# Ledger of designs, part 160: peptides against a protein of PDB entry 6B4E

Target 1, 295 residues: chain A of PDB entry 6B4E
Amino acid sequence: TNFDKISKMFWHYKDKIAQIKQDIVLPIKKADVNVRNLLSRHKRKINPKFGQLTNSNQQLFKIQNELTQLINDTKGDSLAYHWILNFIAKAVVHQAETEVRVKPESALPLGKLTLYLLVQFPELQELFMARLVKKCPFVIGFTCEIDTEKGRQNMGWKRNNENKWEDNTSYDERMGGILSLFAIITRLQLPQEFITTTSHPFPIALSWHILARICNTPLNLITNTHFVILGSWWDAAAVQFLQAYGNQASKLLILIGEELTSRMAEKKYVGAARLRILLEAWQNNNMESFPEMSP

## One batch from the design tools (peptide; made by RFdiffusion4, then SolubleMPNN)

Design b2_p25_7_s4
Fold by OpenDDE base, seed 3:
Structure b2_p25_7_s4 (fold): chain B 295 residues (1-295), chain A 25 residues (1-25)
Amino acid sequence: as target 1 above (295 residues)
Amino acid sequence: SLSDYIEELKKEVPEKEKELDKYLS
């Protein structure tokens, strides 16, 4: 693993966030009042859609169509179009932070919706990845020390109004929620209408990157959060990961489930204990996946 | 192909992967 390359990628997306603010968000604030009003109305219509998702494909398709229409309404103005996509990117990640963190299986319908939008609107891809990396650097296997304020900020830690860091449980849950969504996206097949015409924007290989890079991370940088997000990833994608890579997948699952947890045993991380339970379930031929969506 | 992904990303596999062969045998 080339950690310099990963770091460069991390900062690329951090720069992208700054660029988005400069070139998309701020300019819209100065745009024509009619454009701003249009976007405000669309924002209000779009935002609740993510919470309307259920474990129903029928409901998913309905929401996909509604969002597609709303986004298409903005294509006549490039700035408006990019603004609405950036809003969607933020909203999806926010949904992962709030809903998926408490109901991991909700990542499946959210992931399906997101993947559809990523393919239907390719300009969303860079916006979405930038937001993901900003909020949860684990999605690209990036880790830095959190002994400094800047380090914690880089790893997505939040501070409250009293300038106090969020509690460990809150951070772990948020990271787990975001990672669950990303994991789901990587293991989903493209919608039928795109399979023959488009490549997967965030394929299962990106899950490989996450696992491998975490396993190669210096042990002194490994925290409970690493194990929590690995557990979240496991629930979301382990079955499909094994199907995709076979023995190579097995090696990585053993690395994270057995070797990495063993090396960190002295820390007695709760996340590590959970990951060992998942490993045990797998070795007993009891690996579970999220339930499939209903028609 | 998926096989291509494996080969492409092989360099990122942890060095300790070799030690896991005993678990898969």
Scores: peptide ipSAE 0.017, ipTM 0.601, DockQ to the pose 0.171; fails the geometry check
Fold by OpenDDE base, seed 4:
Structure b2_p25_7_s4 (fold): chain B 295 residues (1-295), chain A 25 residues (1-25)
Amino acid sequence: as target 1 above (295 residues)
Amino acid sequence: SLSDYIEELKKEVPEKEKELDKYLS
């Protein structure tokens, strides 16, 4: 693993976030009143839909169709179109930070919706990835030190209105939620209407990268959060990961579940303990996956 | 090594993975 190259990727997306603000977000504030009104209305209609997801495919398809129409309404204005996609990218990640963190299985319908939108609207892909990397650098296997303010910021730590850092538990849960969503996306099959015409925008190989890069991360940079997000990933994608890569997947699961946890045993990380439990469950043929959605 | 596995997998990954790799170069 070349971590210098990973850092370059990380900073590319950080720059992308800055570019989005400069070229999309700020210009819309000065746009024609009709455009602003359109986007305001669409924002109000779009935002609740992510919370309206259930374990029902019927409900999912309904929301997919509604969002598709709403997004298509903006295509006449390129700036408006990109603005609404950026809004969606932010909203999806926010949903992962809030709902998925407390109910991991909700990542499945959210992931299905997101994957659909990513394929239907390819311009969403870079916007979404930039947002993911900003909020949760673990999605590309990036890790830096967090003993500085800049380091914490780079790793997605938030400050409250009083300029106080969030507590460790909150950070861990948010990262777990975001990674759960990303993991789900990587292990989902494309919708039937796209499978023959489109390549998967974020395929299962990206899950491989996450695990491998974390395993190769210097141990002095490994924290409880790394184990938390690995556990989140495991719940979300381990079954499908094994199906995709077979014995090679098994080796990597053993590396994170046994080797990495053992190397960090002296830290007594709660996340590591959970990951070992997941490993043991797998060894006892009790690996679980999220329940499939209903019709 | 893990890096070896990654390189082998890259031979079979979708176009999106290749697009991401350009930023790693």
Scores: peptide ipSAE 0.017, ipTM 0.617, DockQ to the pose 0.063
Fold by OpenDDE base, seed 2:
Parts: structure tokens; C-alpha cells; sequence
Structure b2_p25_7_s4 (fold): chain B 295 residues (1-295), chain A 25 residues (1-25)
């Protein structure tokens, strides 16, 4: 694991967020009234679509088509196009923080939708990754100390209106929700229409990086959150990960499930206990994945 | 031993990560 590279990647996306604000979000406020009106209308139409997802492929395809049309309507204006994609990126991550957080299996339809959009609209990829890294640095295996305010901020901790840090459980659950979505995206196959012509923008190798980088993280930086997101990842992608990398995947799962949890046993992290349960289930041939979507 | 196996695994994971990085680059 090259931690310098990871750090550079982290700060790259932090800078990207700032760039998005300066070059996309702020300028649109001064754009032509017709453009602003168009975007306002489209925003109102797009936002509810993510909550309309079900475990139905038919419903998914409907929403994909509707969103595709709405996004295409903005392509005549580059600024408008990038603005709407940035809005979508934020909305998807927000859905992960709320819905996926409480219903992890909802990551599957959301992930399928997101992957489709990422391929259909390549400009969404950097916008989406920037938002992911800002909200949940674990998606690239980045970890820093949280003993300082800046450290907590870098790791995606929020403060309330009273300037109080969010509860540990709330943070853990939000990170788990976001990581679940990302994990799903990495393990999904491309839609049939793209599989022969396009490379996967966020392939299963990125899941490997998450696990490996966490395993190589200094133990003094490992927290309960690390185990929570590993558990979330496991539920979302472990089966497909094993299919992709076979014996090598098994080795890595044992490292996180057995070795890492053992090394941190003195901390008695609840997330670590959950991960051990998942490991044991796998050892007993009871590894489960999210149910496949209906037609 | 299990300990030996774990140590071996720790060495392999970073190496495989590097291989994957090359693939993604």
C-alpha cells in the first residue's frame, strides 16, 4: 500500500469539490434565467426518482430512461449539464446516507442506477467520486487520525448547529451506507448495452484496494468505523469478490475477518464482532448476498 | 501454523494491490 498515493488522491478530490463549487455551482447562480428555470424544474423532477427505486428491474429501467432524458435536456449548455450531474452525484450519496443506511439491500437498485448513469454520462464519474471521498474517505482506503478537528472533518464527521460532533453510531451508520453503495457498484457487471464497448469505471479491483489498504493501516488509526464499513462491504460484495479473485480473495477476507479483528480485540469494537460473525458464517458455507432484483 | 499463514498473507496482499494498481493505471 502506497499511503502517499492515497493521500494525494484524497486531496485531489477535496480540491475537486472546491473546484466544483467555483466553476459549476456558483456560476449557475448568475446564468441566464431560462437556464436556471430549466435546472430548477429538472431538479424537482430528478430528486424523487431515487426514492422511487424498488427491487424491480422494470422500475429501474423506467427510472433510468426518465433520468437519461432529463439529463440529455441539459447537454446544450455545458454548465447546465455539469450542474445537473453534480446534483445527481450529491443526491445519490444522500440516498446512501439515508435509505441505504437503514436498508442496506436498497444499495443494489441504487447501485445499478448509478452505474448506468456513470457509464452513460462519463462526466459524472469525477463528480461522483469527489462527493464519495468527501463524505466517506474509506471508499479509497484513506484514514487519518481523528484526534483533531481537522482530522475528523477530513474523515467526514459532521457537526450539528451547536457545533457538536455527531454521535459515533450516526457516523458509523452513514459511512456504512455510503460504503455499501460503492461496494455494490464495484461488484456489478456493466449493463448489457455497454459490456463489450466500455470498461467498468469503478471495477471490483477498487474493493480490493479498500480491504488491502485497511489491512495495512496503522493499528492506532483503526476504529470501530473501519469494522462497520468492512461489514457493510462484506454484505454487499463478498460473494462477488470471491468469484472475481478466488483464493486471493479468501486470503484477504481471512485477514480482515480474523487477523485484523484479533489484533483489535482489546478494543471490543461492536463492528469487529459483527465482522467475525460474517467470517464464521462464511466458514460454515452460509455466506449470503443481497437478493437479486425481480424482473 | 496459523501465525505463519497470516504472516504470509500479509506479504501477499500488498503485492497484489500493486499489481491491481498497475492494471488500473
Amino acid sequence: as target 1 above (295 residues)
Amino acid sequence: SLSDYIEELKKEVPEKEKELDKYLS
Scores: peptide ipSAE 0.028, ipTM 0.593, DockQ to the pose 0.154; fails the geometry check
Fold by OpenDDE base, seed 5:
Structure b2_p25_7_s4 (fold): chain B 295 residues (1-295), chain A 25 residues (1-25)
Amino acid sequence: as target 1 above (295 residues)
Amino acid sequence: SLSDYIEELKKEVPEKEKELDKYLS
């Protein structure tokens, strides 16, 4: 693992967030009133769509079509187009922080929708990844110390209006929710209409990166959160990961489930205990995946 | 160490899975 490269990638996306603010968010506030009105209307129509997802593919397709139309309506103005995509990126991540956090299986319909949009609108990819890395740097296997204010900020910790850090449970759950979404995206197949014309923007190999980079992270930087997000990843993608990489996947699952948990046993992390349970379930031929969506 | 094990794992990547090597690094 090249941690220097990972760090550079992390800061690239941090810079991208700043760039988005300067080049997209702030300029639109000074844009023509007609453009602002258009975007306001679209924002109001788009925002509830993510919460309207269910276990139904039919509902998913409906929402995909509606969002596609709404986004296409903005393409005549590049700034408006990028603004609406950035809004969508933020909304998707927010949905992961709230809904997926409490109902992990909801990552599946959300992930399918997101993957569709990422392929349909390639400009969303950079905007989405920047938001993911800002909110949950685990998606690229980045870890730093959290004993400093800056370290906590870099790792996506939030402060409230009283300048108080969020509690550990809240942080763990948010990270788990975001990571679940990303994991789902990496293990989903492209929609049939894109398979022959487009490569997967965030393929299963990125899941490999997450696991490998965490395994290579200095042990003094490993926290309960690492195990929580590994467990979230496991629920979301372990079955498909094994299908993709076979024996090599098995080795890596054993590495995180057995070796990493054993190395950190003295910490008695709750997340580690859960991960070990998942490992044992797999060893007993009881690895589960999220239920497939209905037609 | 885990890092050492990862390095060994890289050596065990089958030819058909050679692309995995760069992801373990």
Scores: peptide ipSAE 0.021, ipTM 0.657, DockQ to the pose 0.068; fails the geometry check

Design b2_p25_8_s2 (from b2_p25_8, 9 letters changed)
Fold by OpenDDE base, seed 1:
Structure b2_p25_8_s2 (fold): chain B 295 residues (1-295), chain A 25 residues (1-25)
Amino acid sequence: as target 1 above (295 residues)
Amino acid sequence: SILDEYRTISEEEIQKQLEELEKLY
């Protein structure tokens, strides 16, 4: 594992976030009142759509079409278009931090919607990745120390209004929610209408990178969160990962589930214990996936 | 782009990474 490459990617997207603020978010505040009004209306219409997702494909398709129309309405103004996509990127990640956090299986409809939008609107891809990396660096297998304020900030820790860090459980759950969404996206097939016209924007290879990079992370930087997000990933994508890479996938799953957990056994991480349970379930031919959505 | 390069991984690279990891553990 080339840690320099990982760091380069991390800081690239941190810089991208700063760029988005400077080039998209701030300029809109000074835009024509008609543009601002348009975006305000669209924001109000778009925001509730993510919460309207269910386990129904019909409902998913309805929401896809509605969002497509709303986004297309902004294409007459490039700045407005990019602003609405950035808003969507933020909203999707927020949904992962809240809903997916408490109901991991909700990652499936959210992931399908997100993948559709990423293909339909390619400019969303960099905006979304930037937001993901900012909120959950684990999506690219980045890890740094968290014994400093800057380190915690880089790893996506939040402070409240009293400058108190969020509790460990809250952080773990948020990271797990975001990673669940990302994992789902990486293992989903493209919608039928796109299979022959475009490549997958966030393919299963991205899951390989996550697992491999975590396995190569210095042990002194491994925390309970690493095991929590690995467990979240496992629930979301392990079955499809095995289908994609076969024996090679199996080897990597054993490395994270058995070897990495064993190396960290003295820490008695709850996340590690859960991951071992998932490994045992797999060894007993009882690996489970999220249920498929209804028609 | 960085993301374009990141989206693909060859079988050779996968095998290399696994071998390195197996040596590590």
Scores: peptide ipSAE 0.675, ipTM 0.965, DockQ to the pose 0.923
Fold by OpenDDE base, seed 5:
Structure b2_p25_8_s2 (fold): chain B 295 residues (1-295), chain A 25 residues (1-25)
Amino acid sequence: as target 1 above (295 residues)
Amino acid sequence: SILDEYRTISEEEIQKQLEELEKLY
């Protein structure tokens, strides 16, 4: 694992967030009133749709079509178009932080929707990745110390209005929710209409990078959160990961499930205990995946 | 782009990474 590459990627997207604010978010506040009104209306229509997803493909397709139309309405103005995509990126991640954290299986419909939008609107890809890295650096296998304020901020820790850090459980659950969504996206097949025209924007290789980079992380930087997000990833993508990489996948799963947990046994991390349970279930040929969506 | 490079991993690189990890553990 090249840690310089990881760091470079992390800071690239941190810079991208700053750029988005400067080039998209702030300028729109000074834009023509008609543009601002358009975006306000679209924002109000778009925002609830992510929460309207169910385990129904029919509902998914409906929402896909509605969002596509709403986004297309903004293409006449480049700034408006990028603003609405950035809004969508933020909304999707927020949905992962709130709903997926409490109902991990909801990552499947959300992931399908997100993947569709990422392909349909390629400009969303960089915006979405930037938001993901900011909120959950684990999506690229980045880890730093959290003993400092800056370290915690870099790792996506939030403070409330009283400048108090969120509790460990809240942080773990949020990270798990975001990673569940990302993991789902990486293991989903492209919609049939795109298979021959485009490559997968966030393919299963990204899951490989996450796991491998975590395994290479200095042990003194490994926390309970690492095991929580690995468990979330496992539930979301382990079956498909094994299908994609076969024996090599098995080796990596054993490394994280057995070897990494063993190395950290003295810490008695709850997340590590859960990961070992998942490993044992797999060893007993009882690996489960999220149920498929209904028609 | 950084993301374009990140989207692909060769079989050789996978094997190399596994070997490195096996040495670590």
Scores: peptide ipSAE 0.675, ipTM 0.964, DockQ to the pose 0.917
Fold by OpenDDE base, seed 2:
Structure b2_p25_8_s2 (fold): chain B 295 residues (1-295), chain A 25 residues (1-25)
Amino acid sequence: as target 1 above (295 residues)
Amino acid sequence: SILDEYRTISEEEIQKQLEELEKLY
């Protein structure tokens, strides 16, 4: 693993966030009142859609169509279009932080919706990845020290209004929620309408990178969060990952589930214990995946 | 784009990464 490459990617997207603010968010605040009003109306219509997802494909398709129309309404103004996409990127990640964290299986409908939008609107891809990396650097296998304020910030730790760091449980759950969503996206098949015309924007290879990079992370940087997000990933994508890479996937899962957890045993991480349970379930041919959505 | 390069991983690279990890553990 080339850590320089990982770092380069991390900072690329950190810079992208700054660029988005400068080139998209701030300019809209100064835009024509008609444009601002349009975007305000669209924002109000778009925002609740992510919470309206259920385990129903019918509901999913309805929401996909509604969002598609709303986004298309902005294409006449490039800045407005990019602003709406950036808003969607933020909203999707926020949904992962709040809903998926408490109900991991909700990542499936959210992931399907997100994947559809990523394909339908390619400009969303860089915006979404930038937001993901900012909020959860684990999505690209980036890890740094968290013994400094800057380190914690880089790893997506939040402070409250009193400048107090969030508790470990809250951080772990948020990271798990985001990673669950990302993992789901990587293992989903493209919608039927796109499968022959478009390549997957966030394919299963991205899951490989996450796992491999975490395995290569210096042990002194490994925390409970790493195991939590690995467990989240496992629930979301392990079955499909094994289907994709076969024996090579098995080797990597053993490295994470057995070897990495063993090396960190002295820390007695709760996340590591859970990951071992998942490993054992797999070894006993009891690996589970999220249930498929209903019609 | 960086993402375009990141989206693909060859079989050769997968094997190489596994071998490196196996040496590490």
Scores: peptide ipSAE 0.673, ipTM 0.964, DockQ to the pose 0.915
Fold by OpenDDE base, seed 4:
Structure b2_p25_8_s2 (fold): chain B 295 residues (1-295), chain A 25 residues (1-25)
Amino acid sequence: as target 1 above (295 residues)
Amino acid sequence: SILDEYRTISEEEIQKQLEELEKLY
């Protein structure tokens, strides 16, 4: 693992966030009143759509179509278009932090919707990845120390208005939610209409990078959160990961599930214990995935 | 783009990474 490469990617997207603010978010505040009104209306219509997702593909397709229309309405103005996509990127990640956090299986419909939008609107890809890396650096296997304020900030820790850090449990759950969504996206097949025309924007290889990079992370930097997000990833994508990479996937799953957990056993991480349970379930030929969505 | 490079991993690279990890553990 090239740690310099990981760091470069991390800081690239941190810079991208700053660029988005300067080039997209701030300029809209000075835009024509008609543009601002359009975006305000669209924002109000778009925001509830993510919460309207269910385990129904029919409902998913309905929402896909509605969002597609709303986004297309902004294409006449490049700045407005990019603003609405950035809004969507933020909204999707927020949904992962709130809903997927408490209901991991909701990552599936959200992931399907997100993947559709990423393909339908390619400009969303960089915006979305930037938001993901900012909120959850684990999506690219980045880890740094969290014994400093800057380190915690880099790893996506939040502070409240009283400058108090969020609880460990809250952080773990948020990271798990975001990682669940990302993992789902990486293991989903492209919608039928795109399979022959477009490559997958966030393919299963990205899951490989996450796992491999975590395995290569210095042990002194491994925390409970690492195991929590690995467990979240496992629930979301382990079955499909094994299908994609076969024996090589198996080796990597054993490394994270058995070897990494064993090396960290003295820490008695709750997340590690859960990951061990998942490993054991797999060893007993009882690996489960999220249930498929209804028609 | 950095993401384009990141999206693909060869079988050879996968094998190399596994071998390195196996040495680590």
Scores: peptide ipSAE 0.676, ipTM 0.965, DockQ to the pose 0.900

Design b2_p25_8_s4 (from b2_p25_8, 10 letters changed)
Fold by OpenDDE base, seed 2:
Structure b2_p25_8_s4 (fold): chain B 295 residues (1-295), chain A 25 residues (1-25)
Amino acid sequence: as target 1 above (295 residues)
Amino acid sequence: SILDEYRTISQEEIDEILAELEKKY
């Protein structure tokens, strides 16, 4: 594992967030009143759509079409178009932090919607990845120490209005929610209309990198959160990961589920205990995946 | 782009990663 490369990627997207603020978010505040009004209306229409998702493909397709139309309405102005995509990127991640956090299976319809939008609007890809890395650096397997304020900030920890850090459980659950969404996206097949025309923007290889990089992280930096997000990933993508990489996938899952958990046994992490249960379920041929969506 | 390079992983790279990890544990 090249840790310099990981750090480079992390800071690249941190810089991208700053660039987005300077080049998209701030300039739109000075844009023509008609453009600002358009975006305000579209924002109000778009935001509820993510909460309207169900386990129904029919409902998914409806929402896809509605969002596509709303986004297309902004293409006449490049700044407006990029602004609305950035808004969508933020909204999707927020949905993962709130809904997927408490209902992991909701990652499936949200992931399908997100993947569709990422393919339909390629400019969303860099905006979305930047937001993901900022909120949950685990999506690229980045880890740093959290003994400092800067370290906690880099790892996506939040402070409240009283400047108090969020509790460990809240952080773990938020990270798990975001990682669940990302894991789902990596293991989904492209919609039929795109399979022959485009490559997957966030393919299953990205899951490989997450697992491998976490497994190779210095043990002194491994926390309960690492095991929580690995468990979230497992529920979301382990079945498809095994299908994609076969014996190689099996080796990596054993390294994480057995070896990494064993090395950290003295810490008695709750997340590690859950991961061992998932490993045992797999060994007993009882690996479960999220239920498929209804027609 | 950095993301384009990151999206692909070869079988050789997979084997190298596994060998490194197996040596660690």
Scores: peptide ipSAE 0.694, ipTM 0.965, DockQ to the pose 0.898
Fold by OpenDDE base, seed 3:
Structure b2_p25_8_s4 (fold): chain B 295 residues (1-295), chain A 25 residues (1-25)
Amino acid sequence: as target 1 above (295 residues)
Amino acid sequence: SILDEYRTISQEEIDEILAELEKKY
């Protein structure tokens, strides 16, 4: 594992966030009042859509169409278009932090919607990845020390209004929610309308990188969160990952489920215990995936 | 783009990664 390459990618997207603020977010505040009003109205219409998702494909398609129309309305102004996509990127990640966090299976409809938007609007891809990396560096397998303020900030830890760090459980759950969404996206097939014309923007290979990079992370940097997000990933994508990479996938799953957990056994991480349970379920041919969506 | 490069992984790279990890554990 080339850790310098991982760090380079991490900081690339951190810089991208700064660039987005400078080139998209701030300029809109000074834009024509008509543009600002348009975006305000669209923001209000778009934001509720992510919470309106259900386990219904019919509902998903309805929301896809509604969002597509709303986004297309902004294409006449490049800045407005990029602003609305950036807003969507933020909203999707926020949904993962809140709803997917408490109901991991809700990642499936959210992931399907997100994947559709990523393909339909390619400019969303860099915006979305930047937001993901900022909020959850685990999506690219990045890890750093969290014994410093800057380290915690880099790993996506939040402080409250009293400047107190969020509790470990809250952090773990947020990271798990975001990773669940990302994992789902990586294992979903492209919609039928795109499968012959477009490559998958966030393919299953990205899951490979996550697992491999975490598995090769220095053991002194491994925390309970690593195991929590691996468990979240497992629930979301392990079945499809095995289908994609076969024996190679099996080897990697054993490395994270058995070897990594064993090396960290002295820490008695709750997340590690859960991951071992998932491993055992797989070994007993009881690996489960999220329920499929209804028509 | 950096993302375009990241989207692909060869079988050779997979094998190399696994070999490295197997040495670690």
Scores: peptide ipSAE 0.696, ipTM 0.966, DockQ to the pose 0.894
Fold by OpenDDE base, seed 1:
Structure b2_p25_8_s4 (fold): chain B 295 residues (1-295), chain A 25 residues (1-25)
Amino acid sequence: as target 1 above (295 residues)
Amino acid sequence: SILDEYRTISQEEIDEILAELEKKY
C-alpha cells in the first residue's frame, strides 16, 4: 500500500472543498438577484426529496425525475448549476449522517438515487467525492492520528458551538452511516438506461481499496471506528463483493474479519466484536444483504 | 484525474495487495 498516494488523494479533496467555497459558494452571494431567488426556491424543493425516499422503486423514479427537472432548470447558468450540484452533494451526505446512521437499510434507496444523479450529472462526481472525503476519510481508506486537534478535524470529528468534541458513539455512527451509503453505491448496477453508454462512476473496485487500505493501516492507528465502518460496509456490500472477486474477496474478508480483529483483541473494541459476528455468520453460510426494493 | 485512476484495479494489483497483507498477518 502506497500511503503517500492515499495522503495525496486525501489532501486533493480537502483542497477541492476549499476551492468549492471560493469558486462556487462565495461567488453565488454576489450573483444576480434572480439567480439567487431561483436557487433559493430550488433548494427548498430539493431538500425534502431525500427524506421522501422509501423502499419503493416507483417512488425512487418519481424523485429522480423531479430532481432531474429541478437541476436542469439551472443549466443556463454554469455557476448556478454547480451550486445546486454542490448543495445536493452536501444534502446526500447529510442524509447519510442522520437517517442512514439510524436506519442502515435506507442506504439502498439513497444510494440508487445518488448513483443515478452521479451518472446523469457527471459534474456531481468530484463534488460528491470531495464532500465524502471531508466528512468520512474512510471512504478512501485514509487514516491519521486523532491525538491532536488537527488530526481529529482531518478525520471528520465535529465540535459544537462550545468547542466540545462530539461523543465517540456519535462519531462512530456518523462514519458508519456515510460509509454504508458509499458501500451501497459501489455495489449497485447502473440503471438500465445507462448500462451500455456509461461506465460506473464509483465501481466495486473502490470497496476493494477501502478494505485493503484499512487492513494495511498501521495497527497503532486502528480504532473502534475502523471496525464500525467495516461492519457497516459488510452489511451493505459483502455479498456483492464476494460475487465480484470470488476467492480473492474471501481472502480479504478473512483478513479483516479474523486477522485484524485478532490483532486488536486486547483493545476489546465493540465494533470488532460485531465484525467477528458477521464473519461467523458468513462462515455458517448465513450472510445477509439488505432486502431488494419493491416495484 | 486521480479519481479516474482510482476507479480500476487489475487482477495483478489484487494479488500483490493480498500477498502484502498475508505477509503482515
Scores: peptide ipSAE 0.694, ipTM 0.966, DockQ to the pose 0.926
Fold by OpenDDE base, seed 5:
Structure b2_p25_8_s4 (fold): chain B 295 residues (1-295), chain A 25 residues (1-25)
Amino acid sequence: as target 1 above (295 residues)
Amino acid sequence: SILDEYRTISQEEIDEILAELEKKY
């Protein structure tokens, strides 16, 4: 594992967030009133769509079409277009932090919607990845120490208005929610209309990188959160990961499920215990995926 | 782009990663 490369990628996207603020978010505040009004209306229409997702493909398609139209309405102004995509990126991640956090299987419809949008609007890809890395560095397998304020910030920890850090459970659940979404995206097939014309923007290889990088992380940096997000990933993508990489996938799953958990046994992490349960279920040929969506 | 490079992983790279991890554990 090239940790320098991981760090470079992490800081690249941190810089991207700053760039987005300077080049997209702030300029819109000074844009023409008509543009600002347009974006305000679109924001209000777009935001509730993510919460309207269900386990229905029909509902998904409806929302896809509605969002496509709303986004297309902004293409006449490049700044407006990028602003609305950035808003969508933020909204999707927020949905993962709130809804997926409490209902992991909701990652499936959200992931399908997100993947569709990422393909339909390629400019969303960099915006979305930047937001993901900022909120959950685990999506690229980045880890740093959290003994410092800066370290915690880098790892996506939040502080409230009283400058108090969020509790460990809240952090773990948020990270799990975001990682679940990302994992789902990596294992989804492209929509039928894109399979022959477009490459997958966030393919299953990205899941490989996540697992491998976490597995190779210095043990002194491994926390309960690492096991929580691995468990979230497992529920979301383990079946498809095994299908994609076969024996190589099996080796990696054993490394994280058995070896990594064993090395950290003295810590008695709850997340690690859950991961072992998932491993055992797999060993008993009882690995489960999220339920498929209805027509 | 950095994403373009990140989106692909070769079988050789996979094997190298696994070998490294197996050495660690």
Scores: peptide ipSAE 0.696, ipTM 0.966, DockQ to the pose 0.901

